# Peptides against a protein of PDB entry 5EIB, part 186

Target 1, 366 residues: chain A of PDB entry 5EIB
Amino acid sequence: VDLEPGTMDSVRSGPFGQIFRPDNFVFGQSGAGNNWAKGHYTEGAELVDSVLDVVRKESESCDCLQGFQLTHSLGGGTGSGMGTLLISKIREEYPDRIMNTFSVMPSPKVSDTVVEPYNATLSVHQLVENTDETYCIDNEALYDICFRTLKLTTPTYGDLNHLVSATMSGVTTCLRFPGQLNADLRKLAVNMVPFPRLHFFMPGFAPLTSRGSQQYRALTVPELTQQMFDSKNMMAACDPRHGRYLTVAAIFRGRMSMKEVDEQMLNVQNKNSSYFVEWIPNNVKTAVCDIPPRGLKMSATFIGNSTAIQELFKRISEQFTAMFRRKAFLHWYTGEGMDEMEFTEAESNMNDLVSEYQQYQDATAD
Target 2, 366 residues: chain A of PDB entry 5EIB as posed
Amino acid sequence: VDLEPGTMDSVRSGPFGQIFRPDNFVFGQSGAGNNWAKGHYTEGAELVDSVLDVVRKESESCDCLQGFQLTHSLGGGTGSGMGTLLISKIREEYPDRIMNTFSVMPSPKVSDTVVEPYNATLSVHQLVENTDETYSIDNEALYDICFRTLKLTTPTYGDLNHLVSATMSGVTTCLRFPGQLNADLRKLAVNMVPFPRLHFFMPGFAPLTSRGSQQYRALTVPELTQQMFDSKNMMAACDPRHGRYLTVAAIFRGRMSMKEVDEQMLNVQNKNSSYFVEWIPNNVKTAVCDIPPRGLKMSATFIGNSTAIQELFKRISEQFTAMFRRKAFLHWYTGEGMDEMEFTEAESNMNDLVSEYQQYQDATAD

## One batch from the design tools (peptide; made by RFdiffusion4, then SolubleMPNN)

Design b2_p20_1_s4 (from b2_p20_1, 11 letters changed)
Fold by OpenDDE base, seed 5:
Structure b2_p20_1_s4 (fold): chain B 366 residues (1-366), chain A 20 residues (1-20)
Amino acid sequence: as target 1 above (366 residues)
Amino acid sequence: SRSERYKRLQERREKRIASL
């Protein structure tokens, strides 16, 4: 789905364009112009029914519908505005299904879109209420991984999107291969989300190896485990050492000893015990899939529910507040049918979310 | 074409990322 037809033409002309049904390409004629309100109230609102018709058709064709997965950007107008409208409409029609998102967080280092803090704040407000699970993917973290870890001198969107695709493949492993931990979206939510509003995840992937170092790197369970818990491997621009893990899932793929995985996972928890909450028993879950990802002997995917994610929301809130106090560009949103109160409500809800994460960070076992 | 406009937009985005 896109409000710009050129995006859909690029997908169709791409190497995988034939994987998607032609009838499942829903697109507008006029883009959202990086305006959340155009995505949510005007251009997106005109297109949403056509998207819902496709969603219904595909849902009816499922033998067992678990839920929905949305991939979107929170900085743009279409992904943020229309994406959150679509989430709301799907939630209304399918209240008993899991809503999962891969939400790309805006970074001022990667984009010059001045209104991204508005689009992100308005989106987070919707995601807090209408999603069950949200993977937070930060373009800044992806860029840093590409440059520092992968040794790419000039990272591209292709390189960033490769990391996103590897992560998406990793976190969906348990859904695609039967007989594993978190075999469905609902079990994942039960294991990962101890409090309904605190459903924002820090994803990570291992191995991350530069092309020049691939020939010298032995892929071992200890190295995967250590890299997976390294702050430099987090795809959200938050340091887990500044917070506490509420819950963790680790998904190992490839032929390895389950005993060795369990030993290394216990060792990393013990070494990092100060970074876990003590009052959630058995808050680390491990899965092993014997089937490696294509081109790797083994991998590990990390999913962290950490109170350190508040750093991401604080960054967005600070940027939002600095713009909103000046009423900068506000007329672009109100002119599309938004109320100024929606900005204040969204800011308040995001600040409440930050306060909730801090409360659970500071909570002790009484 | 619309596809050519989109490709030019992507190329501009790629250049921006490359300049970070």
Scores: peptide ipSAE 0.000, ipTM 0.329, DockQ to the pose 0.017
Fold by OpenDDE base, seed 2:
Structure b2_p20_1_s4 (fold): chain B 366 residues (1-366), chain A 20 residues (1-20)
Amino acid sequence: as target 1 above (366 residues)
Amino acid sequence: SRSERYKRLQERREKRIASL
């Protein structure tokens, strides 16, 4: 789905364009112009019914519909505005199904789009209410991984998207292969989301190795485990050491000793015990799939529900507040039918979410 | 074309990432 047809042409011409049905390409003509309100109330609202018709058709063809997965950006008007409109409409029609998102957070270092803080804040407000699971992916964190860990001098969107693709493949492993922990979206939610509003995840992937070091690096369970828990390998721009993990899932792939995995996962928890909440029992889940990812002997994917994610929301809120106090570009949104109150409500809900994460960070076992 | 406009938008985005 896109409000611009050029995106659909790029997907169709891509190496996997043929895996999608032609009728499942729904697109607009005008685009959202990086305006959430155009995505949500005008241009996106004109297109949403045609998307819902496709969603219904595909949902009816499912033997067992678990839920929906949306991949979108929160900085752009289509991904943010129309994406959250779609989430809302799907939630209204399928209230008993899991809503899962891969949400690309705007980075102030990566973006020249001045209104991204508005689009992100308005989107997070919708995600808090209408999603069950949200993987937070920050372009800054991806860039830092590419530059610092992968030793890429000039990271590209291709390099960033490769990390996203590897991570998406990793977190969906349990859904694609039988006999795994978190074998469905609902089980993942039960294991990862102790409180309904606290459903924002920091993903990570291992191994991340520079091309020059690949030949010298052994792929071992200890190295995978260490890399997954390293703050430098988080794909969300927050430091887990500044918060506490509510829940963690680790998905190992490849032929390895389950005993060794369990030993290393226990060791990393014990070493980092101060970074876990003590009042959630068995809050670390481990899965092992014998099938490695393509091109690797083994991998591990990390999913963290950490109170440190509040750093990401605080950053967005600070940028939002700095613009909103000046009413900067607000007329672009109000001219599409938005009220200033919707901005204040979205800011308030994001600040409440930050406060909730902080409350659970500071909570002790009674 | 719209495809050419999209390609130019991607190229501009890639240049921005490369300048970080």
Scores: peptide ipSAE 0.012, ipTM 0.405, DockQ to the pose 0.017; fails the geometry check
Fold by OpenDDE base, seed 1:
Formats: C-alpha cells, structure tokens, sequence
Structure b2_p20_1_s4 (fold): chain B 366 residues (1-366), chain A 20 residues (1-20)
C-alpha cells in the first residue's frame, strides 16, 4: 500500500515482487507530501476502503487469523498518516485480533524532512491506543549501528533496511516455525506487554559485524548473548542502562546447546540485574530455533520492553515542541482539516506515555 | 479524564473521516 505509484512499481520490479498478488497492490496517485494529515484525512481516507477490501479478502482466506502486521515509517505522510488510519479501521473491524507494527522512527541523521516530528507525534498518539505490539525501529540507532559497528562510512537506506529485515526475520521466527515460545502474536503480547499502553519494544539483532572483521569473528552463544544486551546494538536510540526492562524475549537461531543458551542468558541477566524490574518474575523469555537465518550459522534476536524507550519519545517530543511553539508548517496540516488541538492532544498523550514509563521505572516491589 | 479526552479525539477523527 502506498499513496504513490512509484513505490509499488519498485516493489513489483524487485527480486521478490512476484510473491505478492497483483490485486493486493493498492496505491494512490497524489502521495502524502510528507503530511500526516494528507495520509490520515484526505488522500489516505479516499484509498482506505480499497485497502480494507483487500484486508477482508486476505483475512477470510486465513485458516486461523491471529492478527495484522504493519510495516511503516512515522516520519513520512503515507506510512504515518494512512498507516495509522488503517490501524484504526482494522481495529474497529477486528477488535479481537492482534495489531502488530514495525514502526520506523524518524531521525535528522537520515532524513531532511523538517515535519517528521509532527508526523511521528501524531502517529505515536494512534499507536498508543490502537496497537498491541510496536517494534520501535529507530533510524537514529540504525544509522549509528551502520556507522560505528558495521564501519560504513556513508550508510545508505539499503544498509538500514538490511538491519530492519534481519530484525523482522528474527522477531517473527517463533511465528514461522512451530513449537517455539511465543508461537503466536497473542502469546507474545501476554509475555511482553505487562501494561497495555507500554507495548513499544526495543529490537536488536546479533551478530552485527563489520565486513572487515567478519573473517576473524567466531559466532558463539556467549558473543551473541553479550551483543544482544549491549546498548550499542539496540535498534532504538535509547540506552537500556538509563531504564529498566519490564520484559525481554531472546530468540536464538541455529544449531546450539539449549543448556549453553540458558547458562549465558542467566549470566547476562545476573550481570545486568540492576536494569530489570524486580517485581515482574520470570520476565526474560528465551526461544531456540534450530534453523539459522540465511548466510549465518547462528543468530540471536532481542526484544526488550524497557522504560529506557522514553528517551526515544523525549527526543521526538523535544523536536515537536520546538516546531509547534513557533507554529512552523501548521498551515500544511490545518489546510487538510486538522485542528491545532489534535497536535496538543498527541503531544500530551506521548508525554503521558513517557510519564508512565518513568513511573514503572521508579516503582519498587513494595 | 485522559481516557475521555482521547475518546473525544477519536470521535472527532471518525467524524472527519466520515465527512470525506
């Protein structure tokens, strides 16, 4: 789905374009022009029913519909505005199904789109209310991983998208291979989301290794485990050491000893015990899938529900506030029928979310 | 309440979408 035809043509002409049904390509002509309001109230609203018809058709073909997975950006107009409209409409029609998102957070290091803080804030407001699980994939963190860890001098969207794809493949492993922990979206939500509004995850993937050092690096369970819990390996631009984990899931892939995995996972929890809440028992879950990812002998994928995620929302909020106080570009949104009140309510809800994370960070067992 | 404010916001959004 896109409000621009060129994106769909790029997917269709790509190496995997043939895996998608032609009738499932729903697209507009005008685009959103990086405007959330165009995505949500005008251009996107005109297209949404056509998308819902496809969603219904595909849902009816499922033997057991668990829920929905949306991949979108929060900085643009289509992914943010129309994506959140779709989430709302799907939630209305399928209130008992899980809504899962891979939400790409904007960064000034990656995009020069000045209105991204508005689009992101307006989107987060929708995600707080209408999603059950949101993987926060932060372009800030992806850029930093590419530059610092992968030693790419000039990270590209291709390099960032490679990290995204590896992570998405990792977190969906339990859904794709039977007999695993969190084998369905609902079980994942039950294990990862202790509080309904606090459903924003910090993903991570290991191994992350620069091309020049790959030949010298052994892939071991201890190294994977250590890298997953390293702050520099988080795909959300926050330091887990500045917060506390509410819940964690680790998904190992490849042929390895379950005993070694359990030992290393216990060791890393003990070393990082100060960064976990003490009042949620058994808040770390581990899965092992014998099938490695393509091109690797083994991998590990991390899912963290951490109060440190508030750093990401604070960054967006600060950028939002700096623009909104000046009423910068507001006429682009108000011209699409938005009210300034919607900006204030979105900002307020995001700040409330930050306050909720802080409250649970500071909470004791008493 | 916060919940009542958010509900009113959603209701306004739904009305705007329905008016298109």
Amino acid sequence: as target 1 above (366 residues)
Amino acid sequence: SRSERYKRLQERREKRIASL
Scores: peptide ipSAE 0.023, ipTM 0.567, DockQ to the pose 0.643; fails the geometry check
Fold by OpenDDE base, seed 4:
Structure b2_p20_1_s4 (fold): chain B 366 residues (1-366), chain A 20 residues (1-20)
Amino acid sequence: as target 1 above (366 residues)
Amino acid sequence: SRSERYKRLQERREKRIASL
């Protein structure tokens, strides 16, 4: 789905374009112009029914519908505005199904789009209320990985998208292969989300490899475990050491000893015990899948529900406040039928979420 | 409450979307 035809034509003409049904390509003509309000109330609202018709058709063809997965950006107008409209409409029609998102967070290191903080804040407000699980894929973290860790002088969208694809492949491993921990979206939610509003995940991946790098790195289970818990391997620009883990899932892929994995996972928890809440028992879950990712012998994927995710929301909030206090570009949103109160309510909800994470960070066992 | 405020916001959004 897009409000621009060019993206859809690129997907259709791409190496995997034939895996999608032609009738499942729904697109507009005008785009959202990086405006959340165009995506949510005007251009996106005109297209949403056509998307819902496709969603219904595909849902009816499922033997057992678990839920929905949306991949979208929060900096643009389409992914942010129309994406959150779709989430709201799907949630209304399928209230008992899991809503999962891969939400790409904006960064001024990657894009010069000045209104991204508005689009992100307005989107986070919707995601807090209407999603069950949100993987925070932060363009700032992706850029920093490419630049600092992978030593790419000029990171491209191809380099960032390689990290996104590795992460998405990692976190969906348990859904794609039988007999795994968190084998369905609902079990993932039960294990990862102790409080309904606190459903924003920090994904991490090891080993980090650039596009075209020699994929055959021999890694050990101890090295994978250590790298997976390293802040430099997180796809969200947060330091886990500045918060506490509520819940963790670790997904190992490749042929390895389950005993060695369990020993290393216990060791990393014990070494980092100050960074876990003590009042959630058995809050670390581990899975091992014998099938490695393409081009790697072994990998580890991290899913963290950490109070450190508040650093990401604070960054967006600071950028939002700096613009909103000046009423910068507000006329672009109000002209599409938005009220200034919607901005204030979205900011308030995101700040409430930050306060909720901080409350649980500071909570002690009684 | 916070919940009531967000519910009213959602109801206003739904009315705007339905008026298009």
Scores: peptide ipSAE 0.020, ipTM 0.574, DockQ to the pose 0.638

Design b2_p20_2_s1 (from b2_p20_2, 9 letters changed)
Fold by OpenDDE base, seed 2:
Structure b2_p20_2_s1 (fold): chain B 366 residues (1-366), chain A 20 residues (1-20)
Amino acid sequence: as target 1 above (366 residues)
Amino acid sequence: SERERRRARLEARLAELEKK
């Protein structure tokens, strides 16, 4: 789905474009112009029914519909505005199904769109209410991984998207292969989301190795475990050491000892015990899939529900506030039929989310 | 396209961040 036709042509002409049904390409003509309101109330609203018709058709073809997965950006107009409109509409029609998102957060360092803080804040408001699971993917964190860890001198969108694709493949492993923990989206939500609003995840993937060192690096369970819990390996621009993990899932792939995995997972929890909440028992879940990812002998994918995610929301809120106080570009949104109250409600809800994360960070076991 | 312009701007910004 896109409000721009050229995006669909790029997907269709891509290496995997033929795996999608032609009728499932739904696109607009005008685009959203990086405006959430165009995505949500005007251009997106004109297209949404056509998307919902496709969603219904594909849902009816499912033997067992677990839920929906949306991949979108929060900085743009289409991914943010139309993406959240779609989430809302799908939730209205399928209230008993899991809504899962891969949400690309705007980064101040890589942001080229001045209004991204508005688009992100308005999107986060919708995600808090209308998703069950949201993987927070930050372009800054991806860039930092590419530069610092992968030793790429000039990280490209291709390099960033490779990390995203590896992570998406990792977190969906349990859904695609039988006999695993979190074998469905609902089980993942039950294990990862102790409080309904606190459903924002920090993803990570291991191994991440520079091309120059790949030949010298052993792929071992200890090394995967160590890298997966490293703050520099998080694909959200938050330091887990500034918060506490509410829940963690680790998905190992490849032929390895379950005993060794359990030992290393216990060791990393014990070493980092100060970074876990003590009042959620058994808050670390481990899965092992014998099938490695393509091109690797083994991998590990990390999913963290950490109170440190508040750093991401605080950053967006600070940028939002700095613009909104000046009413900068606000007329672009109000001209599409939005009220200023919707901005203040979205800001308030995001600040409440930050406060909730902080409350649970500071909570002690009585 | 507008997407290509956005991509080019981000690639330019990424390149500026590497020079710092």
Scores: peptide ipSAE 0.000, ipTM 0.289, DockQ to the pose 0.016; fails the geometry check
Fold by OpenDDE base, seed 1:
Structure b2_p20_2_s1 (fold): chain B 366 residues (1-366), chain A 20 residues (1-20)
Amino acid sequence: as target 1 above (366 residues)
Amino acid sequence: SERERRRARLEARLAELEKK
């Protein structure tokens, strides 16, 4: 789905374009112009019913519908505005199904779109209320990984999207292969989301290795375990050492010893015990899938629900506040029928979310 | 069905990608 036709043509002409049904390509003509309000109230609202018809048809064809997975950007107008409209409408029609998102967080290091803080804040407001699970894929973190870890001098969207795809493949491993921990979206939510509003995850993927170092690096369970808990390997631009993990899931892929995985997972938890809440028992879950990802002998994917994710929301909030106090570009949104109060409500709800994370960070076992 | 054919193609392609 997109408000621009050119993105659909790119997907259709791509190496996997033929796996999608032609009728499931729903697109507009005008785009959102990086305006959340165009995505949510005007251009997106005109297209949403056509998308819902496709969603309904595909849902009716499911033998067992678990829920929905949306991949979108929060910095743009379509992914943010229309994406959150779709989430709301799907939630209304399927209130008993899991809503999962892969939400790409904006960064000024990656995009020059000045209104991204508005689009992101308005989107987060919707995601807090209408999603059950949100993977925070932060363009800030992706850029830093590409530059610092992968030693890419000029990271491209292709390089960032490679990390996104590896992460998405990793976190969905348990859903795609039978007999795994968190084998359905609801079990994942039960294990990862102790508090309904605190459903934002920091993902990570290992191994991440520069091209020059790949030939010299042994892929071992200890190295994967060490790397996936390293703050520099997080796909969200927050330091887990500045917060506490509420819950963690680790998904190992490839031929490895379950015993070695359990030993290394215990060792890393013990080493990082100060960064876990003590009042949530058995808050680390581990899965092993014998099937490695393409081109790797083994991998590990990390899913963290950490109070440190408030750093990401604080960054967006600071950028939002700096623009909103000046009423910068506000007329672009109000001209699409938005009220200025919706900006204040969205800012308030995101700040409440930050406060909730801080409350649980500071909570001790009584 | 068209859906079953699409699913079978996807599963076959995923299996090929994940075995390499």
Scores: peptide ipSAE 0.000, ipTM 0.253, DockQ to the pose 0.014
Fold by OpenDDE base, seed 5:
Structure b2_p20_2_s1 (fold): chain B 366 residues (1-366), chain A 20 residues (1-20)
Amino acid sequence: as target 1 above (366 residues)
Amino acid sequence: SERERRRARLEARLAELEKK
């Protein structure tokens, strides 16, 4: 789905474009112009029913529909505005189904789009209310990984998208292979989301491989475990040491000893015990899939529900506030039928979310 | 709920835009 036809042509011409049904390509003629309001109220509203018709058709073909997975950016107009409109409409029609998202957070290191903080804040407001699980893939973190860890002097969207792809592949491992922990979206929600509003995940991946670096020596289970819990491997620009883990899932892939995995996972929990809440018993879950990622002998993927995720929301909130106080570019949104009150409500709800994370960070076992 | 109020506002805005 896109409001721009050129994006669909790029997908169709791509090496995997033929895996999608032609009838499942829904696109507009006029893009959102990086405006959330165009995506949510005008251009996106004209297209949403056509998308819902495709969603219904595909849902009816499912023997057991678990839910929906959306991949979108929060900085642009289409991914943010139309993406959140689509989430709302799907949630209305399928209230008992899981809504999962891969939400790409904007960064001024990656994009010069001045209104990204508005689009992100307005999107987060919708995600808090209408999703059950959200993987926060932060362009700030992706850029920092590319630059600092992968030693790429000028990170490209291709480099960032490689990390996104690795992360998405890792976190969906249990959904794609039978007999795993979190084998369905509902089990994932039960294990990862102790409080309904606190459903924003910090993903991480090990080993961090650049495109064409065939030379990643097979990491050992201890090395994978250590890297997976390293803040430098987090795909969200938050330091886990500044918060506490509510829940964790670790997904190992490749041929390895389950005993060794369990030993290393116990060791890393004990070493980092101060960074876990003590009042959620058995809050770390581990899975091992014998099938490695393509081109790797083994990998580990991390899913963290951490109160440190508030750092990401604070960053967006600070950028939002700096623009909103100046009423910068508001006429672009109000001209599409938005009220200025919707900005204030979105900011308030995101600040409430930050306060909720802080409350659970400071909570002690009685 | 606050969620229902937000949805109702969204639906009202969409319906206003469809009439234009």
Scores: peptide ipSAE 0.011, ipTM 0.469, DockQ to the pose 0.398
Fold by OpenDDE base, seed 3:
Structure b2_p20_2_s1 (fold): chain B 366 residues (1-366), chain A 20 residues (1-20)
Amino acid sequence: as target 1 above (366 residues)
Amino acid sequence: SERERRRARLEARLAELEKK
């Protein structure tokens, strides 16, 4: 789905364009112009019914519908505004189904779009209420991984999207292969989300290796485990050492010893015990899939529900507040039919979420 | 409509921001 037609042609012409039904390409003509309000109340609102018709059709064709997965950007207008409108409408129609998102967080290092803090804040407000699971994929973190770890001097959207794709493939492994831990979206939510509002995940992927060092890297379970828990490998721009893990899932792929995986996972938990909450028993889950990703012998994917994710929301909130206090660009949103109160409500809900994470970070076992 | 005119002005201004 897009509010621009040209994106659909790019997808169709791509190596996987044929996996999608032609009738499932829903697109607008005018774009959202990086405005959440255009995505949510105008352009997106005009297109949403056509998307919902496709969603209904595909849902009716499912033998067992678990839920929905949305991939979107929170910095733009279409992914943020129309994406969150779509989430709301799907939640209204399918309240018993899991809503999962891959939400790309904006970064000033990646985009000069001045209104991204508004789009992100307004989106987070919707995600708090209408999603069950949100993978926070932060363009700040992706850029830093590309630059520091992958040794890319000028990271491109292609480089960032490669990390996103690897992460998405990793976190969905258990859904695609039977007999795994978290084999469905609901089981994932039960294992990962101890508190309904605290459903924002910090993903990570291993191995991440620069092209120049690939030939010197052994892929071992200890190295994957170490890299997966390294703060520099997190796809969200927060340091897990500044918070506490509520829950963790690790998904290993490839031919490896389950015993070695369990030993390394125990070792990393023991080494990092201060970064876990003590009052959630068995809060680390491990899965092993014998099928490696394409081009790798083995991989590990990390999913962390950490109170450190508040650093991401604080960054967005600070940027939002600095713009909103000066009423910068508000007329672009209010001109589409938004009230200034919607900004204040969104800011308040995001600040409440930050406070909730902090409360659980500071909570001790009674 | 006035909404469509506001929309078109916003799109034009955003297109100018994307070109910088």
Scores: peptide ipSAE 0.014, ipTM 0.398, DockQ to the pose 0.027; fails the geometry check

